# Designs tried in a protein design run: peptides against a protein of PDB entry 9GMZ. Part 11

Target 1, 343 residues: chain A of PDB entry 9GMZ
Amino acid sequence: TGFPLELLTRPATERLAYFENYTVAHPRLKEVYEILMRTIAEPAGASFIFVYGASGVGKTTLRLRVEQKLTELALPKLESDRARVPVVGIEAIAPESRYFNWKEYYTRALITLEEPLIDHKFDYGVRGISRDNFGKINVESKVVAPALRRALENALIHRHPDVFFVDEAQHFGKVASGYKLQDQLDCLKSLANMTGILHCLLGTYELLTFRNLSGQLSRRSVDIHFRRYCADSPEDVQAFKSVLLTFQQHLPLAETPNLVDHWEYFYERTLGCIGTLKDWLKRVLSDALDREATTITLKDLQKRALSVAQCQKMFKEIQEGERQLSETEADVQNLRSALGLGA

## One batch from the design tools (peptide; made by RFdiffusion4, then SolubleMPNN)

Design b1_p27_2_s2
Fold by OpenDDE base, seed 3:
Structure b1_p27_2_s2 (fold): chain B 343 residues (1-343), chain A 27 residues (1-27)
Amino acid sequence: as target 1 above (343 residues)
Amino acid sequence: RRTFSKSLEEEYEEFEEAKKKLEEEEA
């Protein structure tokens, strides 16, 4: 099993596009996918799902897979309910200032909910929100954040998605003061409660700081840890090597490179994060195709690797996140033990 | 938008085949 051999006669752009669109379903991705799909189907009164993990672990791939599946499952019902959107996903933007731009957030959410596949015109009841001739939402600059919030609440109620995804959700935490961070959490909580729409926040371990600031969100949230592969686990090492072997077979090159023989170097420069691995291989493949190379060498890998200093910084951030989670798990076990509940 | 060429299930089968091949080569 491998790439279509006909790709070797195709332009470099098509060969690169093939690899860009190719993904590997690895055990951690499958596990988190199954948990997330189950939680969306049966939220059990939760208003929030937090998905946290290392940068480059594959959270965006997870989101896109869930969005695809929810859309596929909803297709038969969308014929009868033309107003419904099965899923909505946005990416939170890092604030340019010490303040989160709620106006921009609400505008992006509204635009995403009203993507052109929906012929159903909805009146948001807000002056300065209109649709163009192509059904695209236009928001006038004069529209204030409270009015955009009301428009989004009405749109979410009317479209009734199974889940509202916010990727890079750690950006909500990048505000000047803890008080303002609490207000932001309360704002998100209020939006989820007013609409009855389940919110899923995906982010780095910085999202844990955001989660821990609201005791009320904690009571109505489900946590999902998207773990990296760890070199101290033989099972995780075998999974990581198997991912390398799978990518090796899907690099559209005349000679199959031996990536598995370099697994330790790949692990050192990805920290067991499959998204980081994919992005690295994509850069290296692009360079190889530009040179009309028959294969990828270790020197080609080294040219596009993250620096040791970058990896050390990323690893410290991961270790701090993993430590915080381990402490939380221990606290739960201690509480259960103290209550006379089995571990 | 990234279009997936295969289902998650089909991709996971390919992963399991690769895992099996690796185990056979390491034995």
Scores: peptide ipSAE 0.639, ipTM 0.951, DockQ to the pose 0.824
Fold by OpenDDE base, seed 1:
Order: sequence, then C-alpha cells, then structure tokens
Structure b1_p27_2_s2 (fold): chain B 343 residues (1-343), chain A 27 residues (1-27)
Amino acid sequence: as target 1 above (343 residues)
Amino acid sequence: RRTFSKSLEEEYEEFEEAKKKLEEEEA
C-alpha cells in the first residue's frame, strides 16, 4: 500500500499536504499510546502523568492520537452532557522573558477549552473575559493572573475533561534566577487539586527535574518514558528500517526513492527519533516538488540534514536523560536494599 | 487541527506489512 497515484497529477501543494497529514504508527508509539490511554481511564488516584522523551521522538503525535481517541469515546456521553469537553491540549510557550508567563498560559488554556464548538456558554465570573461575535474568547489586558486562574479552575470544573495535556512542558522549568522551580510545580499541583482534573505533562528529559524536586508529586504521578529507537538493538533497527520503508511508499513522487538503503545515514541524523525523520523528509519533499523532481536523491537529503554538530548536541542531551533514568532505577534498587527489601 | 487520514490501528497494520516486506527482502 502506497500513496494514491492520482496525486502525481495534482498540484505540489496537495502532494505536500498529503505527506504532512500522513503518519506512521510504530511500535514505541503504539506501546506508549496504550499505556497512556489505560492510565487516563484508570488514574488510580494520580493527579499527574509525565511523558518524557527525546526531542523529535513523536510526543506531539502521541498527544494528538490520544486526543482523537478520547473525543471519539466521549461522543455518546456528550449528547447527554453538552457542557462536557472530553480532552483539552495546549503547548507551553518558551518565555521570551526570564519568567514563565502564567497569564499567557491561563489565557491559552481558556481559549482552547472554550472553543466556539461548545454550545453551552459559561460565565467565568471574571470581568474582562468575553466572547467575540465569532464565539472566541477575548481576554482584556487588564485581567490579572489570579483572576485568569480562577476562570480556568471554574472552566475545568464545569467542562470536566478526562485529561488536560500540556505539550513542551519543560518550558515550565525555564524560571529566572531567584525563582524556584518548586513554586511552578506547587502552582500546577494546586490547579490539579482544586479542579480534580488529571494533568498530563509531555516534554523532554528536562521534565525529570520536575519529578525530583517534588516528592509529593512523585506520589501522585505516573511516569511514561517514550524511548527512541537504539542502533544497538536489532529489533529497534528493524523497526526504524520499517518506518523508512513505510515513508518511502508514501512520498508522492513519480519514482519511489530507496530510503532503506540509506538507513544508517537517516539514523545518524535523527538519532532514532521518528518525528525528526518525518520533519526532515517533509523539507526534502518540499524542495523536490518545488523543482518538479521525479525522485529524492542522497544529495537532496544531505541538503536538509541536521549538521553533525547539531546531532552531537542532541545526542548528548539524550544520553544525559537516559542516564538519569537508569540511575533512578539503580537508586530505587539501592533504596530497597538499604530498607532490607530484597533486590 | 491535524486530521489523521487513518486510525492508529490501520497505520500500524501498514507498518507490519512494511516490516514483513523488509524481512522477506533481507532473507
């Protein structure tokens, strides 16, 4: 099975859009998806789920798949409860300033939670929050962060989502000198406790710093590691090659490129991260379509590849994250041994 | 919002077909 052959006669914009919308389900994505869906269904008193993994591993794709599934499963219940939203997902923005902008966070969360598709108008009890003529929420500049928090708490309670997703959640950790990361965690913990809504934070290995700072969050959190594919595992190499084979069949070009023959080069420049691979192939496909090329060559791949220096930096960050997780497992074993619990 | 053209299950079946094809070509 490949791309629809009729795409070869279609404009470059439609051919690119096809590939942009195409995704590959791979073993690690499926595994983490199943764990996350189960944890959302049965949180067992958890208030937080942490999903951590390398940049470009596919966390955003995971979130979007879970959001889709939760929406589909909720449809029968939404007929009886018109106020309910099944899921809400936002991306945390990297602060331009030294401080995380809570006002912007609350505003974006409210806008996302109260999309115009919800027929049931809710009064937030906060002056300066209104709906425009298109049903979009407008927040006046005079509205202060505590008032926005209260509005978000009330909205989350009223809408009762099964989970609140925050993507790129490592940006909560970008606190200026003098502010404690602990204060950010306490704020998130308070929001989860006040609303009773399960929060799922997705991000890089920098999220591990959040886990280590709050012994209270660790008791009320579930951790999910979204691993990359490793070249030292034959099974992981085979999975990575199979992803390449799947993508090459779905590139809407007249001549199917042989990506699998270059699997080592793809691995070198993606570090086993499927999101990084897809983004690379999108850039290369866009260039090929702009030139009306019949196929993709190794030279086309090289032109859009991450530099060796970028890959080395990304790999060091991955190795440090993987090391911290391995040490945490060893620390648990050492703690068990020290407590007189057998290994 | 990204609309997925296929279910996760359908995409995973395509992955398994590609994996099988690769195994047959490497054998």
Scores: peptide ipSAE 0.633, ipTM 0.951, DockQ to the pose 0.869
Fold by OpenDDE base, seed 2:
Structure b1_p27_2_s2 (fold): chain B 343 residues (1-343), chain A 27 residues (1-27)
Amino acid sequence: as target 1 above (343 residues)
Amino acid sequence: RRTFSKSLEEEYEEFEEAKKKLEEEEA
């Protein structure tokens, strides 16, 4: 199985778009997807799901797959309940200041929740929030954050999504003080509690800072670790090589490149992160198509690879996150041992 | 919205086929 051969006669833009849209399902993605879907279906009183993992591991792909599935599952119900939105997903923005911009967060959430295709118009009860003739929300600059929060709470209650996704959620933690971080968490907790909507925060290992700061969140949260592939695991190496083989079959080039033979180099420059791998291959494919090349060479790969310095920085951040998780696992084992539960 | 051309299940079957092919090539 490979790309449609007809693509070889198509414009470079169409060939690139094919690969951009192509996704490889891999064991870690499938595992986390299944856990996340099950947790959304049966939250067991949880108000939060934390999905943490390396940058470029594929968290956005995971979110989009879950959003798709939740939408598909909701379609029969949406015919009867035109007010319902099955899922809401936003990306958190890095704060420009020492403070998280809640006004922007609430505005983006409202805009995302109120897609123009939703027939059921909801009155937010807030002056300065309007809809245009196309159903697009407009928020006037005079609307203050507390009013936007109330509007979002009402909208979430009315639309009743199965989950509210926040991608790049580590940006909530980019605050100058631990106290402010706690206030941010309490704000999110309050929003989840007031709406009864399950929140899923996806982000880097910086999300572990949130887990460590709030023992109360830990009681109402489910943690999902989206692991990278590790070179010290033969199974993980085999999975990573299989992903490479899958991608090489879906590169719309006249000659199939042998990516698998270079698996160690791919691993070195992606750290076992499939999203990083895809983005790299996309850049290389774009260059190859611009040159009307028949294949991709090692030199083409090297030209678009992350630098060793970038990889070292990323790896250090991963190691710190994995260390924090290993300590937590050790703490659990110590707790089990102390409780007289076998290891 | 990003539209997926295949289901996650179908993509995973393709992954398993690739894995099998790799195992056959390495044997």
Scores: peptide ipSAE 0.633, ipTM 0.950, DockQ to the pose 0.872
Fold by OpenDDE base, seed 4:
Structure b1_p27_2_s2 (fold): chain B 343 residues (1-343), chain A 27 residues (1-27)
Amino acid sequence: as target 1 above (343 residues)
Amino acid sequence: RRTFSKSLEEEYEEFEEAKKKLEEEEA
């Protein structure tokens, strides 16, 4: 199985779009997907799900897959309950200022929650929030953050999504000097509690700081570790090579490149992160298509690779995150042992 | 929104096929 051969006669833009839209389901993605779907279905009193993983591990792909599945599962019910939104997902923006912009967050959440296809006009109870002629939410600049929060709370209650996703959630931790990260967590906790909506925060290992700061959040949270593939695991190496083989079959080029022969180089420059791999291949494919090349060479790969310095920095951040998670797992095991529970 | 061309299950089948092919080539 490979790309549709007809793509070879199509414009470069269409060939690139094919690969951009193509995803590889790999064991770690499938595992985390299954855990996340089960947790969303049966949150067992959890108010939060935390998904931790390296930058470029594929958290956004995971989110989008879950959003798709939840939407598909809800479709039959949405015919009868036109007010319901099955899932809402936003990406937290890195603040331009040292302060997390809650006003922007609430605005984006509202805009995302209230898609034009929702026929039922919802009164947000807030002046300056309206729908345009296309059904898109417009939030006037005069609307203040507390009012937007109330509007979002009301919208979440009314639309009752199964989960509220926040991607790149480590950006909540970017609090200016003098603000407590705890206040941000309390704000999120309050939003989840007031709405009764399960929140899923996806982010880097920087999210572990949130877990450590709020013992109350930890008690009401499920943690999911989206691990990278590790070169010290033969199984992980085989999985990584299999991902490379899958991608090489789906590069819309006249000659299938042999990516697998370069697996160590791919691993060195992706750290076992499949999202990083995909983004790399996308850049290389774009260059190849621009040159009307028949294949991708090692030189083409090298041209678009992350630098060794970038990889070293990323690896240090990963190692610190993995260490913190390992310690937490050990602490749980120690607690279980101390309680007379088996390991 | 990103549109997936295949289900997660279908994509995973493709992964398993690739894995099998790799195992056959390495044997």
Scores: peptide ipSAE 0.637, ipTM 0.951, DockQ to the pose 0.834

## One batch from the design tools (peptide; made by RFdiffusion4, then SolubleMPNN)

Design b1_p28_1_s3
Fold by OpenDDE base, seed 2:
Structure b1_p28_1_s3 (fold): chain B 343 residues (1-343), chain A 28 residues (1-28)
Amino acid sequence: as target 1 above (343 residues)
Amino acid sequence: LEALLEERRRREEERRKRIAEFVEQALL
């Protein structure tokens, strides 16, 4: 089924909002969603989940769908347990300095955890944390990072979410030395251990540096690789074409554009990343709606495409990440030899 | 090692099958 045809009579803002809110349930998204949901339900002693993949593969979409589903599943229990928050999700900010801003992280986590709609007020036991008349958390500038950490630990224990999501988590890795990266990992590990809350870190392949630096995290983590579609796989090409077909049916335009015939160009400019594809189509749809156009043309696509230079840079980052995850027979043989195991 | 590689190949093949089945269902 395509978009609701009545949208053609609606304002451009409503037509655009429909497409923005539309999510294609493509095979890779479904697979990682099922793995992630199962892992959250049955963490088997894991304290961390790492979800890594290319920029624009759809990690934020995955997070939002899991957050939605966990909220829906918790609704019957939330009627009886008004203190509980089923899920918390934040985005890590890139540090302006060579150091991750933990004060800002804890503040944002506290603000996100304490929705104004939560009837059950919690006392953080920290001076300079208050609620306004709307129930929104306010953190005074005088509150130090260790106090904010304790407040977050107490809030996470009290609200007991099934998972704590951190999107763009590669920003924890933006530190000047491997030692400081270990300190960040130990800080996160301590937070997970003190609260008993499962942490899910979503990010780029830069998250692999976290996996490789801590053998202790590796023992207490589940790894989920959110792969792009690869042009060297006939099945992945077919899945990518099916996504294009679905998007063309859900573009609220008078004439259905033929996106599938241009699949190679879409692949060239998205590298098989569905988030990148959606964002591109969103920009092109916005332009088309502004012009009151009946359809989207190849020229409209070209106007909003990523440059070849941007695609080349993104592809290089993907190839390096995929290479780090490629366990060759040679890598295993090298590991076995280093362990003193025979062939 | 061979058993681990075979299990990985099996998992990747099962993944490809699931992708194909999903595409077939979505095209119907």
Scores: peptide ipSAE 0.000, ipTM 0.234, DockQ to the pose 0.486; fails the geometry check
Fold by OpenDDE base, seed 3:
Structure b1_p28_1_s3 (fold): chain B 343 residues (1-343), chain A 28 residues (1-28)
Amino acid sequence: as target 1 above (343 residues)
Amino acid sequence: LEALLEERRRREEERRKRIAEFVEQALL
């Protein structure tokens, strides 16, 4: 099984779009997808889901697959309930200043909740928020953050999504003081409690700071670790090689490149992160298509690889996150042992 | 950024339509 051979006669844009839209079903993605879908269906009183893992592990791909599936499952009900949105997904933006911009966050969330296809006019209950005749939300500059929060609360209650996704959620943690981070977590907790909407925060290992700082969020959160593939695990190495084999079969080139024989080089420059691998292959495919090349060479790969210095920096960040998780697991075992709960 | 968000929304809508058509065909 590979790409449709007819793509070789198609424009470079269609060939690239095929590869961009292609998703490899790899073991870690499937596992995390099944856990996340089950948790969304049966939150058991949880208000938050934390999905954490390395940058480029594939969290955005996971989100997009869950958003797709929730939309598919909701379609029969959306015909009867035209006000409902099945899922909402936003990306948290890194603040230009030392402080998270809540006004911008609430504005983006409101704009994302109002799909153009929703004909149902909603009154936000806030002056300076309007919807035009084209269904576009306009937020006047005079509208303050507390008013935008109330508008978002009302919109979330009215649209009743099964989950609210926030990608790159580590950007909430970019606050100069631990006190302000606690206030931000309490603000998110209050939003989830007031709306009754399950929030899923996806991000780097910096999300672990949110778990540790709020014992109250920890009691109402489900944690999902999206692990990378590790070279010290024979099963993980085999899974990584299988991903390379699948990608080489789905690169729309006349000659199938041998990616599997270079697995160590791919591992060195991706750290076992499949998102980083896909993005690398996408850049190399684009260059190959622009040159009308029949295949991808090692030299083409080297031109678009992350530098060793970038990989070393990313690896240090991963090791620190994996260490913090291992310490937390050990602390739980020590606590169980101290409570006289058997291992 | 607005153009990128609009293009993303358009792709999500086209995906939603394709899924709706697929679900409608699978229920037939």
Scores: peptide ipSAE 0.000, ipTM 0.233, DockQ to the pose 0.020
Fold by OpenDDE base, seed 4:
Parts: C-alpha cells; sequence; structure tokens
Structure b1_p28_1_s3 (fold): chain B 343 residues (1-343), chain A 28 residues (1-28)
C-alpha cells in the first residue's frame, strides 16, 4: 500500500509532513526495536543500554518509535497515575566548550520530563526551579549543577519513566579527556543507580569507547548493535532494495519514481544507512514539491546527494567501528574457546 | 525510605510485567 492518494490534492507542507512522519519498518530497525523493547521490559539488572551504529543508520527513528510505543502502552495507566511519565528522550548536544555542560544537560532533561499536561505540580526540592501556569519548567540561572542533579534525581524517581533515552550520546566523549570521560560515565552511572531508571544511550561507534573505559558499566549494560546494510550480503542488498521500493511507494508524488533501478547509486551515497536515505529523499521531495513536479528524476537525486568525499569519510568511520566490534567478538570467541566453551 | 524503595520496586515490577506482556503481544 502506498501513500494516501488524497495527499496529491493537499498543500506541499502536508505532503512533506507525511513523508517525514513515515517510517519504513526495515529488517534491521525491526530487529533492534524488538531487542530494545524486550530489554526495556526485562533489563535483568542492567542500568544501561547502549545502541550504537553508523551515523544515519536510523537510531533517532528507533528512539522515537520506542518512545511512541512506550507512551501508547502507558496511556491506560496514566489516567490513574497522573504523576508518571512513561519515557524521557533527550538529545545530547555537543558543547561549545571543551567541557560537557552538565548544568545544561540536567536542565534539558528536567524540561523534557515535564510534559505540560501533567496536572501534578511536583516540588523538585530545589529553589529556583519553578513551573509556570502553562506547565513549563523555568530554571533560574542561579541554580547550580549539583542542585539540578538532585532535582533531576527527584523528578526521575517521582515520574518513574520506563527508560531515559540519550540520543547522540557520543557527544559526551568528544569534549573530554579520557579521565573526564570516565568521570562523566561515573556520573551517568550514579544517576541511573540513584534513580533506578534504565538509561539508553544511542550514538555512533564512538560509544564503544564508553564501553571500554568502564568495566563496571560493561557489567551493567546491554549492547545493541544497529547494523547498516552491507553490499557483500545478498540478503542485505535485497532488504535495501525493498526499502527503496517502499519509499518509492510512499513519496506523495503524482508519478511513482523508479528508485529501485538506481539502488547501487543509493547504496553508494548512503552506505546502507536508511536514515541517510530518508533524509536524502526528504530533501529531494521538498525540491520536487516546491517545483510542483510530478515525479523525482536521477538529476533531482544527484542535486541533493552527499558528496563522494563525505561518503568516504563516513565509510572510514563505519569501518573503524565495525572493526572494533569484530575484534571484540573475536576476543569473546577466543575467550570462550580458551575456557573450553564451544564457539 | 524503605517504604519508598519498596513502592518503587513494586512499580518497577509492575512496569516490567506490563512491558513483558506487551512484547509478548507484539511478537504474536
Amino acid sequence: as target 1 above (343 residues)
Amino acid sequence: LEALLEERRRREEERRKRIAEFVEQALL
């Protein structure tokens, strides 16, 4: 089934919004979604989930779909427990300074925890945190990071989300020396332990450095590798072609574009990352709608493609991450073999 | 504090049960 044909009579903004909100349930997304949902259900004493994979693989889409689903599941009980927030999702921002801004992080987390619709005013136990009449949190500039941490701990305990998502979590690592990264991880671990809220960190393969730095996090974490589609796998190529076919059917254009015949070019410029593919198609769709075009051509695609240099850089980062994972898997197999546990 | 920890544990167990039941239903 394609897009609703009625969209062809709708404004360009509605047509674009349809495609933006559309998610292809591709095999890797489905697999990681099922693993993540199961792990959130049964964390088995884990305090952290790490979801790592290539930039543009679809981690943000995964987060948003899990957030939506956890919210839908909580709805029947939110009527009885008006204090509860089912899920919290924050994006970690790359700090402008050489140091991660914990004050900003805690402030953003607090703001995200307070849905305007929560009737229950919660006292954060911290002076200078207020809620306006519209339910928006205001944090006064005088509130220091340790006070904001206590406020967040109290808020997380009171609101009791099923999971706390941190998207783009590699930004914790980009700013700090290795020592400061450990302190940051210990801070996050302490927050998870004090609140008993499961934390899910989503990010690039740079998150592997976090796993390696904290043997204690490793013991209390579940790792989920969100793999890209690989051109050396016939099954992955077929899955990628099937995604192109699905996107082709869901582009709200009068004439269905032939994307599948260009699968190699799409693969070359996305590296098998479906998020990168969606973002590319979104840009091309926007251009087509602005021109009132009936379809998308190869020239339209080429105009909005990532450069070869960008793809080469992204591919090197992917290969480095995939190598580190392969080495870790080999080390586990070698350890198993050395322990007399069959491979 | 113990009563709050026990109530929190109860809420966490109820949460796990709900999400498990859902994962089971979504896998069916």
Scores: peptide ipSAE 0.000, ipTM 0.296, DockQ to the pose 0.028
Fold by OpenDDE base, seed 5:
Structure b1_p28_1_s3 (fold): chain B 343 residues (1-343), chain A 28 residues (1-28)
Amino acid sequence: as target 1 above (343 residues)
Amino acid sequence: LEALLEERRRREEERRKRIAEFVEQALL
């Protein structure tokens, strides 16, 4: 099954939007999706879920698919409980400053929880938080971070989301001079404990530093590794080729491009990260549509590829993250062996 | 405060049950 052929007669914007909204159900995404959905259903006393993996592996796609599914499944109950929000997801933004801006975080979280479609005006009990005539939250500049936190705690308790997603959560690791990363984790832990809301932090391998710092968080967290495809695994290579074949069939072009024959070049420039692959193909598709081209060529791909230097940098960051995880797995095996528990 | 905490706990347990039933129905 490919793209709807009717798209070939549609505007370039609609053709691009089709490809942007298309999600390949690849094995690693499916596995992590099933684990994450099960963990949201049965957190077993966990307050946190950590989803970590390479940049461009597809963590944002995972989040959006889970948000969509939780929303779809909640719809029948939302008709009777108009105060409830089934899921909330935000992206943590890299601060321009060297420190994480909690005021901005709380403001974004409040704005996301209180979408205009929620008829129930909640009084946050905080002066300087209001809704405009369009139902949009306005936060006055004078409102301080502790007041915004209390407003968010009250909103989360009132709206009762099944999970609170924070994408790009490695940005919590940007701590000002003299602050500890532990203080940021304790702040998040306190928010989860005060609200009773399960928090899911998605990010790069920099999130592993969060896991290692708090033995108390480790007891109340579930860890999910979103792995890339590895070229040393025949099964992973076959899965990666299958993803290329699927994208080839879903590019809304008059002539189907041959992506699969170039799989090694795609692997070299994506490191087995499907998000990086999709973003590359989006850029190439956009260029092809702008030229009214019937297909994409290897030259079109080369024009929008990441440089070898960018790939080398990304690969070094991935190898360091994968190494830290492998060491942790070995340490668990060593601990089991030392306890007289068989491997 | 205790009554509010118990009501929250009850709502959390009912929510967990509803999510479990919901995910079972979504995997079927």
Scores: peptide ipSAE 0.010, ipTM 0.374, DockQ to the pose 0.026; fails the geometry check

